# Ledger of designs, part 78: peptides against a protein of PDB entry 3HUF

Target 1, 320 residues: chain A of PDB entry 3HUF
Amino acid sequence: MWIIEAEGDILKGKSRILFPGTYIVGRNVSDDSSHIQVISKSISKRHARFTILTPSEKDYFTGGPCEFEVKDLDTKFGTKVNEKVVGQNGDSYKEKDLKIQLGKCPFTINAYWRSMCIQFDNPEMLSQWASNLNLLGIPTGLRDSDATTHFVMNRQAGSSITVGTMYAFLKKTVIIDDSYLQYLSTVKESVIEDASLMPDALECFKNIIKNNDQFPSSPEDCINSLEGFSCAMLNTSSESHHLLELLGLRISTFMSLGDIDKELISKTDFVVLNNAVYDSEKISFPEGIFCLTIEQLWKIIIERNSRELISKEIERLKYA

## One batch from the design tools (peptide; made by RFdiffusion4, then SolubleMPNN)

Design b2_p15_8_s4 (from b2_p15_8, 8 letters changed)
Fold by OpenDDE base, seed 5:
Structure b2_p15_8_s4 (fold): chain B 320 residues (1-320), chain A 15 residues (1-15)
Amino acid sequence: as target 1 above (320 residues)
Amino acid sequence: SKEAKEEAEAEKKAA
């Protein structure tokens, strides 16, 4: 999201979030959803127009800012952004930091981009929330992204957490839920005067982890916990592969259960399958190898003695 | 102009 603050008292010593939309900036406007009052005698009554665009799909993957347009409203002394005079038709900016000078005001408005990018695990929840979050200047999507700062856990009562949730946890993404999204949606008006009123996602995350026994105490308890073991996986999602890598596993990939030969078995401690293959092909599992789902592996990995549990299962099948 | 005088005073108060 864009945040503005200013030198001196020209913004009354407060920071403000700029959501996507158009703002008239000037001395003789009242702060609201479309106006930014700036307190200086050197600033025109209506001085500039700021326009924040909604996030693009590219912004979700890059963590780039919403486009920031500045137009001078035909003022005597103009507007500058990063020491450059704004053109007559306005200029658009994709820099994460903007120093905005209105006329001859000695104090500048500083706009900075705070990265917030929300990945959803569930397409239905994305469909429900994406429009509202985009109107907050928050990029949203389903696919894994290096720019992802937050992850919305799918709350299905009595279901295991998804691979996406497991991976989000291990990569130290802030896991949030619908309650946080609801709260986030309500702050739009309250943060006009004070950007510090933005809800703390970390508190939501702490509560999720505390109240759900499917999470380990920390990501660090699981990261590299299976170092020295090897697995073979059916070519599934990239998230599944990355999850297994974060566990410290050596990974081999195969295309079908028929590709699991004696050589692969000799080099592999266990086979990881997706739920569909595991359920459909239980009868055709290779002899002498431990086959499990990612969800079954996760149930083992969250235990304090995960290495011992896995070792016992491997031994049981090698010596049976 | 009246505005130019107010700016010059604002510059002096910020200096």
Scores: peptide ipSAE 0.022, ipTM 0.575, DockQ to the pose 0.048
Fold by OpenDDE base, seed 2:
Structure b2_p15_8_s4 (fold): chain B 320 residues (1-320), chain A 15 residues (1-15)
Amino acid sequence: as target 1 above (320 residues)
Amino acid sequence: SKEAKEEAEAEKKAA
């Protein structure tokens, strides 16, 4: 999201969120969803137009800002952005920090980009919320991204958390739910004059973790907790692979259970399967190897004695 | 200050 502040009292000492849309900036406008009042005698009645575009698909992957357009409204002294005069037709900016000078005003408007990118666990939730979040200047998507700041967990009562949620947690992404998205949808008008009224996602996250026994106390409790163990995984999910890497596992991949040869078994402590393969092929598991699902592995790794629990299960199956 | 004079002159010209 874009936030504006100003030097001196020209914005009345307030920080303002600018959502995607068009704003007339000047001395003789009233603050609303499309106007920004600037209190200085050196500023024209209507001085500039700011236009903030909705997020692009690229912005979701890069964490880049919504495009910020500035146009001078034919003022006597013009408008500058980052010490450069705005062109007659207006200019567009993709920098995260903009110093905007209106005419000869000794004080500048400082615009800065607060990075927020929301990943969704399922396409249905994305379809429901993406339009509203884009109108807040928040990039959204399904795919993993290094720019992701927040992850939407689907609340299915009584179900295990998904691999996506597990991975988001270990990546230290702020996990949020539908309640936070509902709250974000209500604040749009209230944050016009006070950017601090934006709801704290970290408080939502703390409440999710506290109230769900499927989460450890911290990602640090699980990261590298299985260092020194080796697993084989069915080559079906990139997120599953990255999750197992964050646990400190050495990972071998296979395409079918029939590809698990004696050499692979000799180097592997356990096999990680998806639920569909685990349920369908239970009778055909190779002898002398421990097979489990990611969800079963997760239940072990959230325990404080995860290494001892894994070792005990491996030994039990070698002597059976 | 020089800035206050420039602001006052800009005021007279923006009005």
Scores: peptide ipSAE 0.022, ipTM 0.636, DockQ to the pose 0.061
Fold by OpenDDE base, seed 3:
Structure b2_p15_8_s4 (fold): chain B 320 residues (1-320), chain A 15 residues (1-15)
Amino acid sequence: as target 1 above (320 residues)
Amino acid sequence: SKEAKEEAEAEKKAA
């Protein structure tokens, strides 16, 4: 989201969130969803127009800002952004930091991009929320992204957490739920006057972790917890691979269970399978190798003695 | 300050 603040008292000492939309900026406008009052005698009654675009798909993957357009409203002294005069037709900016000078005002408006990118675990939830979140200037998607700051967990009571949720937790994204999204939908007007009124996603996250025994105490408890072990996995998902990497595993990939030969078994401590393959092929597992699902692995990983538990299972199946 | 003089001149010209 874009946040503006200003030097001196020209924004009344307050920070403001700018959502996607158009704003008339000037001395003689009243603060609302489409106007930004700037208190200086050197500023025109109507001085500039700010237009913030909705996020692009690219912004979800890059964590880039919503495009920020500035147009001078034919003022005597013009408008500058980052010491450059705004062109007659307006200019568009993708920089994360904008120093906006209105005319000869000695105080500048500082606009900065606060990155927020929300990944969804469920396409139905994405379909439900994407439009509203985009109108807040929040990029949304299903795919993993290095720019992802938040992850929406599906609240199905009594189900195991998904691989997506596990990975989101280990990569230190803020896990959120539908309750936080609902809260975000209601605060749009309240944060116009005070950007500090933006809901704290960390409170939602803390509540999720506290109330769900499927989460370890911290990501740090699990990261590299299996360093020194080797696994083989079916080439199923990039997310599963990244999850196993974060556990510190050496990973070998195979295309089918038939590719698990004696050589692979000799170099591998255990095989990680998806649920479908695990359930269908249980009777066809190679002898002398420990096979488990990611969900079964996760149940071991969240235990304090995860290394000892895995070692015992490996030994049990080598001598069976 | 130089800035305060520029503001005061801007006030006279923006009014």
Scores: peptide ipSAE 0.024, ipTM 0.658, DockQ to the pose 0.054
Fold by OpenDDE base, seed 4:
Structure b2_p15_8_s4 (fold): chain B 320 residues (1-320), chain A 15 residues (1-15)
Amino acid sequence: as target 1 above (320 residues)
Amino acid sequence: SKEAKEEAEAEKKAA
């Protein structure tokens, strides 16, 4: 989201979130969803127009800002952005930091991009929320992205957390839920005068972790917890692979259970399967190897003695 | 302040 603040109390000492939309900026406008009052006699009554575009698809992957357009409203002294005079037709900016000088005002409006990029665990939740979040200037998507700051956990009562949720946790993404999204959707008007009124996603995250026994206290409790162990997995999910890497596992991939030969078994401590394969093929598992689902693995890794638990299962099957 | 003087000068120029 774009946030503006200013020097010299020209924004009344307040920070403001700028959502996608058009804003008239000037001395003689009233703060609302389409106007930004700037308190300086050196500023025109109507000085500039700010236009913030909705997020692009690229912004989800890059964590780039919503495009910020600035137009001078034919003022005597013009408008500058980053010491450059805004062109007659306006200019567009993709920089994360903008110093906006209105005319000869000695104080600048500082616009900065607060990165918020929300990954969804499922298409249904994305379809429900994407439009609203995009109107807040928040990029959204389903695919893993290094730019993601938040991850929406689908709270299905009584279900295990998904691989996406597990991975989001381990990569230190702030996990949020639908309650946070609902709250976020309601703040649009309240944050016009004070950007600090944005709900704290970290509080939501802390509450999720505290109230759900499927999470360890921290990602650090799980990261590299299985260092020195080796696993094999079906080459099906990149997220599953990345999850296992974050556990510190050496990973071998196979295409079918039939590819699990004696050589692979000799180099592998356990096999990680998806639920469908585990349930369908459990009767045909290779002898002498520990096979488990990623969900079963997760239940082990959240335990304080995860290494001992894995070792016991490996030993049980190798010496049986 | 220096800033207040600069603002007052800017005001005189904006008029």
Scores: peptide ipSAE 0.024, ipTM 0.646, DockQ to the pose 0.049

## One batch from the design tools (peptide; made by RFdiffusion4, then SolubleMPNN)

Design b2_p16_1_s1 (from b2_p16_1, 9 letters changed)
Fold by OpenDDE base, seed 3:
Structure b2_p16_1_s1 (fold): chain B 320 residues (1-320), chain A 16 residues (1-16)
Amino acid sequence: as target 1 above (320 residues)
Amino acid sequence: DEEIAKEVDEFEKKKE
């Protein structure tokens, strides 16, 4: 989201969130959803127009800002952004930090991008929330992205957490739920005067983790917890691969269970499978190798003695 | 500051 602040009390000492939309900026406007009052005798009554675009798909992957357009409203002394005069037709900016000078005002408006990018675990929830979140200037998507700051956990009562949720937790993404999204949707008007009124996702995250025994106390409890072990997995999910890497595993990939030869077995402590393959192929598992699902592995790694537990399971199947 | 303010106000009055 874009946040603006200014020195010299020209914004009345307040920070403001700018959502996607158009704003008239000037001395003689009243603060509302489409106007920004700036208190200076050195600026025009209506000085500039700010237009913030909705997030692009690229913004979801890069964590880049919503495009910020500035137009001078034919003022005496013009408008500058980052010490450059705004062109007659307006200019667009993708920098994360903008110093906006209105005419000869001795104080600048500082605009900065606060990164917030929400990944969804399922397409149905994305379809439900994407439009509303985009109108808040929040990029959204399904695919894994290094730019993701938040992850929406699907509340399925009584089910194991998904691989996406596991990975989101381990990569230190803030896990949120639909209740947080609902709360975000209500703050749009309240944050006009005070950007600090934006809800803290960390509180939601803490509550989710505290109330769900499927999570360890911290990602650090699981990161590299299986260092020194080797696994093989089907090359079916990038998230699964990244999850296993974060556990500190040496990973070999295969395309089918038939590719698991004696050489692979000799170098591998266990095989990780998705639920569908595990359930369908459990009768055809190679002899002398420990096969488990990611969910079964997760149940082991959240235990305090995870290394001992996995070692016992490996030994049990080598001698069976 | 007051001179700048005057110039701004005079410019705006000419547009009206």
Scores: peptide ipSAE 0.482, ipTM 0.940, DockQ to the pose 0.652; fails the geometry check
Fold by OpenDDE base, seed 2:
Structure b2_p16_1_s1 (fold): chain B 320 residues (1-320), chain A 16 residues (1-16)
Amino acid sequence: as target 1 above (320 residues)
Amino acid sequence: DEEIAKEVDEFEKKKE
């Protein structure tokens, strides 16, 4: 989201969120959803137009800002952005920091990008929320991105958390739910005059973790917790691979259970399967190796003695 | 500041 603040009292000492939309900026306008009053005798009654575009798909992957357009409204002394005069037809900016000078006003408006990028675990929730979040200037998507700051878990009552949620947790992404999204959708009008009124996602996250025993106390409890163990991964997602890497596992990837010979079994501590393969192939598992799903592994990992639990299961099956 | 303010006001009056 874009936030503006100014030097001196020209913005009345307040920070303001600029959602996607158009704003007339000047001395003789009243603050509302489409106007920004600037208190200076050195600026025009109607001085500039700011236009914030909705997020692009690229912004979801890069964490880049919504495009910021500035147009001078034919003023005496013009408008500058980052010490450059705004062109006659207006200019567009993708920098994260903009220093906006209105005419000869000695104080500048500072616009800065606050990064917020929300990943969704399922397409249904994305379809439901994407439009509203984009109107807040928040990029959204389904695929993993290094720019993601928040992750929406699908709460089906009584279901295990997904691999996506597990991975988001270990990546230290702020996990949120539909209640937080609903709250975000309602605060748009209240944060116009005070950017500090933006809801804190960390409160939602803390509540999710506290109220769900499927989460460890911290990501640090799980990261590299299985260092020194090796696994064979069969028919799993890319997210599953990344999750296993964050656990500190050495990973071998196979296409079929038939690719696992006696030599590979001797070098592998356990085999990780997706749910479909685990359920269908239980009768054909290689002898002398521990096979489990990601969800079963997660249940072990969240325990304080995870290494001991894994070691016991490995030993039990090697000597059975 | 007062001189700049006057120039701005005069310019706006000429556009009206």
Scores: peptide ipSAE 0.480, ipTM 0.940, DockQ to the pose 0.698
Fold by OpenDDE base, seed 4:
Structure b2_p16_1_s1 (fold): chain B 320 residues (1-320), chain A 16 residues (1-16)
Amino acid sequence: as target 1 above (320 residues)
Amino acid sequence: DEEIAKEVDEFEKKKE
């Protein structure tokens, strides 16, 4: 989200969120959803127009800001952004930090991009929330991105957490739920978008983890917890591979169960399968190798004695 | 600051 602050109390000491939309900025405007009052005698009554665009798909992957357009409203002393005069037709900015100088005002408006990028695990949830979140200037998507800051867990009562949720947890993404999204949606209804009204997503995350026994106490409890073990996996989702890497596993990939030869078995402690393959091929598992699903592996990893549990299962099958 | 303010106000009056 874009946040504006200013020196010299020209914004009345307030930090304000700017959602996608158009704002008239000036001395003689009243603060509302489309106007930003700036208290300085050195600026025009209507000095500039700020236009913030909705996030692009590219912004989701890069964590870049919503495009910020500044137009001078034909003022005497113009408008500058990052010490450059704004062009007559306005200019667009993609920098994360903007120093906006209105005319000869000695104090600048500082606009900064606070990175918030929400990944969804479920396409239905994305479809439900994407429009509203984009209107808040929050990039949203389904695919993994290095720019993701938050992850929406789908609360299906009684279901195991998804691989996406597991991976989001281990990569230290803030896991949030529908309650947090609902609160974000209500913030826009305020006449003045005060940045102080934004809920702490970390508090939401802590509550989710505390109330769900499928999570360990911290990602650090699981990261590299299986260091020294080796696994083989079918060429599945990139998230599954990255999840296993974060556990400290040495990973070999194969295309079919038939590719599991004696050499691979000799170097592999266990085989990780997806649920569909596990259920369909259970009868045809190679002898002498421990096969499990990611969900089964996760249930072991969240235990305090995960290394002992895995070792015991490996030993049981090697000598069987 | 007062001189700048005057110049701004004068400029705005000419646009009206």
Scores: peptide ipSAE 0.480, ipTM 0.939, DockQ to the pose 0.691
Fold by OpenDDE base, seed 1:
Structure b2_p16_1_s1 (fold): chain B 320 residues (1-320), chain A 16 residues (1-16)
Amino acid sequence: as target 1 above (320 residues)
Amino acid sequence: DEEIAKEVDEFEKKKE
């Protein structure tokens, strides 16, 4: 989201979050959801218009800012952004840092992009929340993205965490739930006056982890925990692959169970399968190799003695 | 600063 601050007291020492929308900026406007008062005699009563667009799909993948448009309202001394005069019809900016000078005001408004991109684990929750979050200037999506800062897990009571949730945890994404999203929706007006009033997702995350035994205490407990082991997996999920990489595994990929030959077995400690393949093909598993699901693997890796546990399972099948 | 302020105010008055 966009945050503005200013040098001196021209913004009364306050920081503001600018949500997607239009703002009139000037000396003689009153601060509200569409106006930014700037306290300087050197600026016009109505000096500039800021327009922040809603996030694009590209912004979700890049973590880039919502487009920031600046228009000078035909002022005496114009408006500058990053030392460049704003054009007569206005200009649009995608830089993460904007130094906005209103006329000859000795103090500048500094706009900066605070990256917040929310990945959803399921399309239903995305459909429910995307519109509201986009109106907060928060990019949203389903697909894995390196730009994601937050991950909304689907919390069905009594269900195992998904691969997406596991991966989000290991890549140190802040995991949140619907309660945090609800809270975000209520604070929109309060953060106009003070950007620091944005709810901290870390508290939500800490509560989720504390109250769910399916999570280790930290990602560091699992990262590289299986270093030195080798696995083979079906080339079906990028998230699954990345998850296994974060565990420190050497990974071989195959397209079907029929591709698991003696050569692959010789260099592989275990085979990771998705649930559908595991359940349907369990009778046809290659002999002499340990096959498991990602969820079964997760149950092992969250244990303190994960290396010993997996070694025992590998040995059990080699001598069977 | 006061001179700039005056110029701004004069410009706005001409626009009204």
Scores: peptide ipSAE 0.480, ipTM 0.940, DockQ to the pose 0.689

